# Peptides against a protein of PDB entry 6RO1: the designs that were tried, part 51

Target 1, 216 residues: chain A of PDB entry 6RO1
Amino acid sequence: LGKEIEEYIHKPKYCLPFLQPGRLVKVKNEGDDFGWGVVVNFSKKSNVKPNSGELDPLYVVEVLLRCSKESLKNSATEAAKPAKPDEKGEMQVVPVLVHLLSAISSVRLYIPKDLRPVDNRQSVLKSIQEVQKRFPDGIPLLDPIDDMGIQDQGLKKVIQKVEAFEHRMYSHPLHNDPNLETVYTLCEKKAQIAIDIKSAKRELKKARTVLQMDEL

## One batch from the design tools (peptide; made by RFdiffusion4, then SolubleMPNN)

Design b2_p14_4_s4 (from b2_p14_4, 7 letters changed)
Fold by OpenDDE base, seed 5:
Structure b2_p14_4_s4 (fold): chain B 216 residues (1-216), chain A 14 residues (1-14)
Amino acid sequence: as target 1 above (216 residues)
Amino acid sequence: SSLIEKSTIYIPAP
């Protein structure tokens, strides 16, 4: 279910309008979870499929990601690696294929105009950490239907299955099914994230209203 | 787009 939603949101036709500078995005590459990064820019690259001669445009997003310092030493030949949890790491601008975006946030940061200085890149990490502190239950996601405007009937069916599963989970306290603990932990994490996005969107709307009222 | 602006939460730099 989560992965099926990702297959829609990472499509260029849906996500590109939301990939503005400062947008929070989550990046994953074949077992490497970079976590939350910040969009800097995106570009369209012409790609020609070698077997068909068909033009298959590749979309590359430049994302500020927390990278391992070890991977930076080898950056001339090796792909960037995510920083270890206990590692400080370093914020780097990494070119990422759009299909590697696993999530897109409703949050957009103000970013420094010049990201060449290390201090300016590290200031963005502090901003991400402050956002994570403000959203203890998880960084707010864009809604694929309401925020992103995706009309695909396949996605609507996936969402309806998720909502029906969540409703059944809340209406039937699972007294007796041992297989539910693994599905429950994944769905509780997602449902908690969704509830907390809704509460946090309300608090940030209130805080934005307060900040706008303090500027009045 | 008005939809993008309505869904976007702006966070100031710390």
Scores: peptide ipSAE 0.390, ipTM 0.882, DockQ to the pose 0.615
Fold by OpenDDE base, seed 3:
Structure b2_p14_4_s4 (fold): chain B 216 residues (1-216), chain A 14 residues (1-14)
Amino acid sequence: as target 1 above (216 residues)
Amino acid sequence: SSLIEKSTIYIPAP
C-alpha cells in the first residue's frame, strides 16, 4: 500500500511541479536510504533509446544529500552512498533520478544561494535536523490528492484501501500478533501526524492570510 | 500554481 502510493508520487507527471529549490524530499535507492534531502534544481535529460522511437524523458533532480565521506573519494566513478547513522557525513549535491524520490514534503527551506562552500552545504543539514526536531512524529508529507492534485482512480482506490485498512485496524483490535502494536502505534502516529499537518497547514494558511491582510 | 503555494510550508534556515 505505501509502496503503491509511492509509485504514483514519484511519477514526473505528478511530482515535477513540486520539485522547487528548497523542497524537502526523501531519497532511497534500493538498499541505500539517504533520508531527507533538499532539492537544488532539476533537469530533463532526453534518453533516446536507440530501438524505441519513443523518447522516454529521464528527469534528474539535483538533491543535497548527506553522503558518506568515502563517497567523496570516489565521486568521479562511483555513485554517492548515504552516510552511516553514526557518521557525520558531508552534504553533497547528488544527481538523483526522479523515480528514486520516496517522499515529497510540504516543507520548503530557504537554502544558501552558493552551495560550493562546505559550510553552506552543512548549514542545510542543520536546517533539516531542526525541521526534524519541530516535527517529532515525522516531516509533513504532501497529500497526493489534496496537495498534488492527483486524479488517478487507481490512487484513490489505494488510499481508500489504506483508510479502510486503518479503520479496520482501529475498529477490530487485531488479536494475537505482537508485531501489530508497532504497526498500530505507527498508524496512530501517522493519523495524528496527518491531523496535525492539516491543522498546522490551516494555521499556516491562516497566518499567511493574516500576513497578506496586514500587507494590504 | 495555486495548489503549490497553498500546500507549501516555508521554514527559514536557522
Scores: peptide ipSAE 0.405, ipTM 0.883, DockQ to the pose 0.605
Fold by OpenDDE base, seed 4:
Structure b2_p14_4_s4 (fold): chain B 216 residues (1-216), chain A 14 residues (1-14)
Amino acid sequence: as target 1 above (216 residues)
Amino acid sequence: SSLIEKSTIYIPAP
């Protein structure tokens, strides 16, 4: 179910309008979870389909990701690897295919104009960590329907199945299935994230109103 | 678009 939603979100026709500089995104590649990174830029590359000669455009997003220092030494020949939980890592601008975006946040960060200095890149990591502290239940996601405007009936059916599953879980409190606790914690996190988005949008609207009032 | 602006949470620079 979550993976089925990801398959819609990472489609260029839906996500590209939201891939603005400073947008928080999650990146996953072949078992490597980079976690949350920040969009720097995106580009459309002309690609030719190998069998038809038809133009199949590749979309590459440059994402500032926390990489292992070991992977940076081999970066000329090897793909970047995510930083281990125990290491500091280093923030690097990594070209990522758009289909490797597992999530897109409603959050946009300020990013330095010059990302060549290590300190500027590492300042963005501090900003991501601050956002994670502000959202203990998880960084807020763009809603695929309400925020991204996805009208696909397949996605609506997936969401309805999730909602119907959630509703059945809440309506039958008596099944001590240990798997229910894991799904309850995910549902509570999702519900809390939705509350936190509403709260954060209100606080940011207030903060912007205050900042605009202090500039008046 | 108005949709992108309404959905976006801007975190100011620290």
Scores: peptide ipSAE 0.406, ipTM 0.881, DockQ to the pose 0.596; fails the geometry check
Fold by OpenDDE base, seed 2:
Structure b2_p14_4_s4 (fold): chain B 216 residues (1-216), chain A 14 residues (1-14)
Amino acid sequence: as target 1 above (216 residues)
Amino acid sequence: SSLIEKSTIYIPAP
């Protein structure tokens, strides 16, 4: 279910309009979870499929990610690796294929114009950590239907299944499956995140209205 | 677009 939603949101036709500089995105490459990073820019690369000769455009997003210092020493030849939990790491601009975006946040940060200085890159990590403190249940996600405008009936069916599963989970406390507690904590976090997004959107709408009133 | 701005939460730098 979560992976099925991910397969929709990472499609260029849906996500590209939201990949503005400062957008928070979650990056995962197979076993490598980079967690939350910040979009710097994106580019379209022309790619030719080797077997069909068809033009398959590759979309590359430059994402500021927390990387291991070990992976940076060989940065000319080696793929960046995520920082270990106990490692400080370093924020680096990493070219990421758009299909490796596992989540897109409603949050957009102000980022330094020059990301060449280490201190400017590390300031963005402090900003991510501050966002995580503001959203203890998790960084708010874009709603694929309401925010991203995805009209795909397959996605609507997936969401209906998730909602029906969540509703069945809430209406029938299925007892003692420890795997259900992890799914429950993720679903409760997601539901709480959805409430907190609605609340934060209301507060932001109020704050924007106040800022617009202070500019009048 | 108006949809992107309505859904976006702006957080200032610390």
Scores: peptide ipSAE 0.408, ipTM 0.885, DockQ to the pose 0.598

Design b2_p14_5_s1 (from b2_p14_5, 4 letters changed)
Fold by OpenDDE base, seed 4:
Structure b2_p14_5_s1 (fold): chain B 216 residues (1-216), chain A 14 residues (1-14)
Amino acid sequence: as target 1 above (216 residues)
Amino acid sequence: SVNPEKFTIDVPLP
């Protein structure tokens, strides 16, 4: 179900408007989970479909990702690899195909204009880690319907199935599993955090709209 | 402490 939602949100027609510089995104390439990175830029590349000769544009997003130092030594010939859990790693700007975005956050970071210095790139990692500390139940996602405006009926059916599955899991009285209380508190906190973010977004939007109106 | 101003919740309005 989460993967089925991912198949909608990573489509260029839906996600491109949200790929502004500083946007938090999660990147996964096959077995390699890079975790949360920051959008630097995106580009449209001309591609030709091999079978039809039709123009099929490829979208490449430059994402600041935590990479292993070992991977960087081979970066001329090999794809970037995620940093090991115990490794500090190094933040690098990695070109990523848009379909490799597994999640898009509502959070946007300020990024340094010059990302050539290692210290500037590593400062962004500290900012990601601070966001993760503020959101212990997970970095807030863009809502695919409310925030991203996806009108696809297939997605609506997937969401309804998720909600119905969650409701059935919660309505089953037989799992006195102490792990369910932790999942429930995490889901309630996540829902409350999502509400608090939606309210804070509305207030920040009102405040920015007021500030932009007072600066005009 | 990371300056709280370093990040915003920025959802582009449609």
Scores: peptide ipSAE 0.037, ipTM 0.650, DockQ to the pose 0.106
Fold by OpenDDE base, seed 5:
Structure b2_p14_5_s1 (fold): chain B 216 residues (1-216), chain A 14 residues (1-14)
Amino acid sequence: as target 1 above (216 residues)
Amino acid sequence: SVNPEKFTIDVPLP
């Protein structure tokens, strides 16, 4: 179910309008979870399918990600690796295929105009950490229906199944279905995402009100 | 219409 929503939101036709500079995005490449990074820009690359000659445009987003310092030393030929949780790491601009975006936040950061200095890149990590402190339950996500405007009936059915499952979980707390634990861990992440979207929309309304009050 | 700015929180740099 998480992956099924990801399969919609990472499609260029849906996500590109939201990939403005400063947008928080989550990047995952196979086994490598980079966590939350910040969009710097995106580009369309011409790709030609070798067998059909068909133009299949690749969308590459440059994302400021926390990378392992070890991977950066080998950077001439090796893909950047995520920093370990206990590692300081270094913020680097990494070209990422758009389908590797696992989540898109409603949060945008102000970013330095010049990201060449290490200190400017590391300042963005401090901003991400500040957002994470403000949202202890998780960084708020864009709603794929209400915010991203995705009209796909497959996605609507997935969301309805999640909502019906959440409603059933709240209505029947005592059914220890052993399949619930694995589904609960996945659905707690999703229910937490949906509750965090709703709570974050409320906090967004409050924080937008607070930011507007601090500008008044 | 998709409004990408509707639910944007701008967080200043610390």
Scores: peptide ipSAE 0.036, ipTM 0.737, DockQ to the pose 0.616
Fold by OpenDDE base, seed 2:
Structure b2_p14_5_s1 (fold): chain B 216 residues (1-216), chain A 14 residues (1-14)
Amino acid sequence: as target 1 above (216 residues)
Amino acid sequence: SVNPEKFTIDVPLP
């Protein structure tokens, strides 16, 4: 169910409008979890499918990610690797295929205009860490329907199944299905997303109100 | 003081 939701979110027709500079996104490439990064830019690349000759446009998002310093030394020839848990790493702008975005946040950061200096890139990491402190239950996600405007009936059915599952799980704890735990974790993430969006919208409304009060 | 201006929840209207 969460993977099915991700398949909708990853579609360029849905996610591209939300890939503005400063948008928080989570990047995962196979076994490599980069965690939360910040969108810098995106580009459309023309790709030709080898078998059909059809133009299959590739969408590449430049994401500021916490990378291993070892991978950066070889960055001319090797793909960037995520920083080890105990490693400070370095924030680097990494070109990422849009389908590798495992999550899109409602949060946008102000980013430095020049990301060439290491200090400017590392300042963004401090801002991510500050957002994480403000959202201890997790960085708020975009709602695929309410925020992203996805009208797909397949997604609505997936969401209805998730909500019906959540409701059934709250009404009758089905204690013993191991598949339930995966669906539960995804449902909890979604319920948490809805709570976090509501909390974040409230915090933003408060923060904007405070900023407006400090400007008055 | 964490400058609240460092981030905004900006959901662009489609």
Scores: peptide ipSAE 0.032, ipTM 0.649, DockQ to the pose 0.109
Fold by OpenDDE base, seed 3:
Structure b2_p14_5_s1 (fold): chain B 216 residues (1-216), chain A 14 residues (1-14)
Amino acid sequence: as target 1 above (216 residues)
Amino acid sequence: SVNPEKFTIDVPLP
């Protein structure tokens, strides 16, 4: 169910309007979790091979991501790899397929105009870390319905199933299903996404209240 | 139409 929500969010028709420069996005490629990065730019790659009946244009977003220093040495031949938890890493602009965006934040950062200097890229990492400190319950997400305007009935049914499952999981311990771990992991991820959406809405409301108080 | 800018929180650089 969390994956089902992600499948809606990463669709270009829904996410492209929100991929402005400075937007916080989470990038995940299979086993490689880059965590939170910052959108620099997006481009339409019409890699419509004339012979592949795939009518859907590929979109690439340039995201400033924390990469391992080892991956930078092989950058000509190998895809960038995420920095290890204990590694400082280096912030690099990485071209990312839009479907690899696992989350989109309501937060936008001011980014340096020139990202060629390492220090300017590394300053953005400090800004991400500061945002993470301000939001200990997680960086606020865009709401797929209220913020992103997704009207898809499939998504609404997924979210309703999420909310109804959370309510049932808190009210009735499901005892005896041997697939409980897989269901529980899906349900915890689902509960976490609905908590993240609800937390994100609360933190967005708080942050708007703080910004409105600072603009007064 | 949803205005994406309406749902943006701008956080200044530290």
Scores: peptide ipSAE 0.033, ipTM 0.712, DockQ to the pose 0.619

Design b2_p14_5_s2 (from b2_p14_5, 5 letters changed)
Fold by OpenDDE base, seed 5:
Structure b2_p14_5_s2 (fold): chain B 216 residues (1-216), chain A 14 residues (1-14)
Amino acid sequence: as target 1 above (216 residues)
Amino acid sequence: MVDPEKYTIDVPLP
């Protein structure tokens, strides 16, 4: 269910309008989870499929990601790797295919105008960490229907199934279905994320109101 | 058209 929603969100048709500089995005490449990064820019690359001659435009987003320092030393030949949990890492601008975006946040950060200095890139990591502290239950996501305007009936059915499942979970606390635990862990994470988005949108509306009130 | 700025929350640099 979560993966099915990701398959809609990462489509260029839907996500490109939201890939403004400073947008928080989650990047995952197979086994490599970079976590949350910040959009710097995006570009459209013309790709010609070698076998069909069809122009399949590749969208590449430059994302400021926390990378392993070891991978950066080898960066001439190797793809950037995510920082280890125990590693500080280094924030690096990494070109990422748009389909590797697993999530898009409603949060935008102010980013330094010059990201060439390491300190300026590392300041953005501090900003991400500050956002994570403000959202203990998770960084708020864009709603794919209400915020992103995705009208796909397949997605609506997936969301309705999730909502119906969440509603069943809240209405039936007593069904120990063993398949429930895995789906509960995914749906608790998602329901927690959705509640956290709603609480976080309220707290950020308050914080934006407070920041606007402190600027008044 | 969806206005992406409507749902944008700006967080200042620390």
Scores: peptide ipSAE 0.104, ipTM 0.779, DockQ to the pose 0.627
Fold by OpenDDE base, seed 4:
Structure b2_p14_5_s2 (fold): chain B 216 residues (1-216), chain A 14 residues (1-14)
Amino acid sequence: as target 1 above (216 residues)
Amino acid sequence: MVDPEKYTIDVPLP
């Protein structure tokens, strides 16, 4: 179910407008989970399909990712490897195919203009870690429907299945807990706080957009 | 203290 949502989100027609510099994205390449990185830029490469001669544009996003220092020393393996959990790693700008984006955050970071110095790249890692501390339940995702504007009926059906599955998972253990009402009230309060945070963020964005328009 | 300027929640306006 999560993978089915990813198949919509990583489509260029949906994600490209959200790949602005500083956007938090999660990168996964087969078995290699890089975790959260930061978009630096994206590029469109002309690709010709070998069988049809049709122009199939490849979209490459440059993402600042935490890489293993060992993988950087092995110049012979074209693929950067993710840093091990216990390793500091090194932040590197890695060209990533857009279909390798497993998640896109609503959060954008300020990035240094010059990413050549290691200290500047490592400062971005500190910023990612600070965002992770602020969001203990996970970094907030762009909503595929509300934020990304995806109108695909297949995606709506997937979301409905996820919601129905989550509801079934929560309904089974809770039916025997006398604290059910307290847990539901806490979940509703948490959901309401999330809505209120989303609304306050929309208002703050409107206010900031107005301030940026008044400064032009 | 987290510098609020370092973090922008930017949802593209349609």
Scores: peptide ipSAE 0.038, ipTM 0.640, DockQ to the pose 0.105; fails the geometry check
Fold by OpenDDE base, seed 1:
Structure b2_p14_5_s2 (fold): chain B 216 residues (1-216), chain A 14 residues (1-14)
Amino acid sequence: as target 1 above (216 residues)
Amino acid sequence: MVDPEKYTIDVPLP
């Protein structure tokens, strides 16, 4: 379901208006998850389909991404790799095909005018981390219907399935059944009573041991 | 027509 939504939002006809400088986007390239980055700019590249000779424009977005420092030492021809979880990494402007955008946020950052200095790029990472702290439940996404204006009936059906699934998860009788609070409170009371019986038995055994010592 | 700026949360740099 989430992946099916991604297949709509990454289409240039829908996402291009939202690829303004500073827009938070999530980038994934096959097995490489870069996480959240920041749009710097986008460009349309002329491409010709090799089989039809038809013009198939490629859309490339320059995204400031947290990259491994190891991938930056290798020649300018190697694809950037995401920073390891334990690595600080370095923020780099990476050209990304628009279809590699897995999410688009409603959040737009102010970015430095000059991204050539490392410190300016790393300041944007601090801003991303601050946004993540402000949104503990996750960075807010653009709504594909309400915000992005996608009218595709396939997408509407996917969203309806997600909403119906979420509604079933939250409406599960186990979440709203006052009997579950009563069963949990009864189980907790039973566990507490079992602890209290064990403590009372220990005190009674101590009292019996003291009484036996006073009779000796 | 979708207005992309209407759905934008601006976050200042720290």
Scores: peptide ipSAE 0.094, ipTM 0.761, DockQ to the pose 0.618
Fold by OpenDDE base, seed 2:
Structure b2_p14_5_s2 (fold): chain B 216 residues (1-216), chain A 14 residues (1-14)
Amino acid sequence: as target 1 above (216 residues)
Amino acid sequence: MVDPEKYTIDVPLP
């Protein structure tokens, strides 16, 4: 269910409008979880499918990610790797295929105009950490229907199944199905995300109102 | 205090 929702969100048709500079995104490449990063820009690359000659455009998003310093030394030849849990790492702009975005936040950060200085890149990490402190239950996600405007009936059916599953889980004693825990953690995250988005939209509306009141 | 100017919830208008 969560992966099925992700498959819709990853479609360039739906996600590209939300890949503005400063957008918080979560990046995962196979076993490599980079966690939360910040969109810098995106580009469309022409790709020709070798078997059909059909132009299949690849969308590459440049994301500021916390990378291992070891991977950066070899960055001319090696793919960037996520910083180890105990490693400080370094924030780097990494080209990421759009389908590697495991989540898209409703939050946009201010980003420095010049990301060449290490200090400017590391300042963005501080801002991510500040946002994470504001959202202890997790950084709020974009709602695929309400925020992203996805009208796909398949997605609506998936969401209805998730909601019906959540409702059943709240109404029935937890059957210890190990597959239920992964869906439950995704569903709890989604329910919490919906609450957090609503709360965050209210707080940001208040904060914008306060900022507008301080400018008056 | 987190500077509220550092981040916004920005949903592009359709």
Scores: peptide ipSAE 0.045, ipTM 0.655, DockQ to the pose 0.107

Design b2_p14_5_s3 (from b2_p14_5, 5 letters changed)
Fold by OpenDDE base, seed 5:
Structure b2_p14_5_s3 (fold): chain B 216 residues (1-216), chain A 14 residues (1-14)
Amino acid sequence: as target 1 above (216 residues)
Amino acid sequence: MVDPEKFTIDVPLP
């Protein structure tokens, strides 16, 4: 269910309007989870499929990500690796294919105009960490229907199944189905994310009001 | 097609 929603939101047709500079996005490449990063820019790359000659445009988003310092030393030929949990890491601008975006936040950060200085890049990490402190249950997501305007009937059916499942879970506390524990941990994370999106939209509206009041 | 440049900020790469 979560992965099925991801398959819709990472489509360029849906996500590109929301990839503004400062947008928080989650990046995952196979086994490499970079966690939350910040959109810097994006570009369309011409790609030609080698076997069909068909133009398959690749969208590359430049994302400021927390990378392992070890991977950066080898950066001439190796893909950036995520910082280990115990590692400080370093914030780097990494070109990411748009289909590697696993989540898109409703939050946008101010980013420094010059990201060449390490200190400016690391300041953005502090801002991400501050957002994470304000949202202990998780960084708020864009709603695929209400915020992103996705009209796909497949996605609507997935969301309806999630909502109906959540409603059944709340209405039937007594079914110890062993498959419930794995689904509860996923649905508690989602229901918590949804409650947090609603509280977070209120707090982000307050924080936007506070940030506008501190800029006034 | 969403104009990819409509939301771009020119941020110099490191």
Scores: peptide ipSAE 0.018, ipTM 0.550, DockQ to the pose 0.071
Fold by OpenDDE base, seed 2:
Structure b2_p14_5_s3 (fold): chain B 216 residues (1-216), chain A 14 residues (1-14)
Amino acid sequence: as target 1 above (216 residues)
Amino acid sequence: MVDPEKFTIDVPLP
């Protein structure tokens, strides 16, 4: 279910409008979890499928990610790796395929215009960490229907199944199906996401209102 | 205090 929702969100048709500079995104590549990063820009690359000759456009998003310093030294030849848990790491702009975005936040950050200086990149990490402190239950995600405008009936059916599972789990706690835990964790994350989006929209409406009150 | 100006929720309308 969560993976099925991700498959919709990852479609360029749906996600590209939300990949503006400063958008918080979570990046995962196989075993490499980079966590939360910030969109810098995106580009469309022409790709030709070798077997069909069909133009399959690749969408590459440049994301400012916390990378290991070891991977950056070899960055001419090696893919960037996430910073180890105990490592400070360094924020680096990494080209990421759009399907590697595991989450898209409703939050956008102001980013420095020049990301060449290390200090400017590291300032963005401080801003991410502050957003994480403001959202202890997790950074709020975009709602795929309400925020992203996905009208796909397949997604609506997945969401209805998720909601029906949530409702059944709240009604009957007794079925410890191990497949249910993964779905439950994704459903709890989604219900929490919906709550967090509402709370975040309220907190940010308050923060904008406070900023407007401090400017008045 | 984190400058609240450092982040915004910008959900562009499609």
Scores: peptide ipSAE 0.032, ipTM 0.648, DockQ to the pose 0.109
Fold by OpenDDE base, seed 4:
Structure b2_p14_5_s3 (fold): chain B 216 residues (1-216), chain A 14 residues (1-14)
Amino acid sequence: as target 1 above (216 residues)
Amino acid sequence: MVDPEKFTIDVPLP
């Protein structure tokens, strides 16, 4: 179910408008989970499908990701590897195919103009970690329908299945486990935080729209 | 302390 939602959000026709510099994105390449990174830019590469001769444009997003220092020393593997949990790692700008984006956040960071210095790149990691502290239940996602404007009926059916599965999981009377009240309180807090974020986004959008109108 | 101004919640305007 989560993977089925990912198949919609990583499509260029839906995600490209949201790949602005500073956007938080989650990157996963097969077995390699890089976690949360920051969009630097994106580019369109002309690609020709080998079987049809049709132009199939490849979209590459440059993402600032936490990489293993060991993977950077091994010049023989063109693929950066994620930092191990206990390693500091190093933030690197990695070219990523858009279909490797597993999540897109509503959060944007201000990024340094020059990302060549290691200290500037590591300052962005500190900013990601601060966002993670502010959102203990997880970094807020863009809503595929409300924020991303995806009108696909297949996605709506997937969301309805997720909601119906969650409702069935919560309605099952055998989960009188006292640990469930803590999970419910966390889920209700998460839902309330999501509502408060949606409200605060609407107010910030109104305030920013007013500020842009007053600057004209 | 990370400067709270270093990040924004930005939803693209339709």
Scores: peptide ipSAE 0.035, ipTM 0.666, DockQ to the pose 0.106
Fold by OpenDDE base, seed 3:
Structure b2_p14_5_s3 (fold): chain B 216 residues (1-216), chain A 14 residues (1-14)
Amino acid sequence: as target 1 above (216 residues)
Amino acid sequence: MVDPEKFTIDVPLP
């Protein structure tokens, strides 16, 4: 289910409008989780392999990511590797294929104009860490429907299945409870309250975004 | 302290 939502979000037709400089994005390449990085720029790379009928343009986003210092030494020949948990790492601008974006945040950072100095890149890591501290429940995501405007009925069905699965997960320990109806009603109320809290948090987020736009 | 103005919650309004 989470992976099925990711398959919509990372599609260029949906995510490209949100890949502005400073946007927080999560990057994952197979086993390599880079965590949260910051969009610097994006480019269209035409993969004109003349002999493969794949006419789909590849999009590359330059993302400032926390990389291992070991990978920087081999950067001419090897792909960047994520910093180990206990490593300080170094912030580096890494070209990332858009389909490797596992999440897109509603948070956008003001980034230094010159990212050539290591200190300017490392200042962005401090900003990411401060955002993470301000959001203990996780960095806020763009809503795929309300924020990203995805009208795909397949995504709407996936979200409905996630909501129904979350609702069922909260009801599943109760398949043997003789108070199943009372607990279903309580779970429906709790799920409705969770939807209402999520909608209220979304409205509060929109209202805060509007207030921040009125202050700009 | 990271300047709180260094980041915004930028949700595009329709």
Scores: peptide ipSAE 0.030, ipTM 0.599, DockQ to the pose 0.111

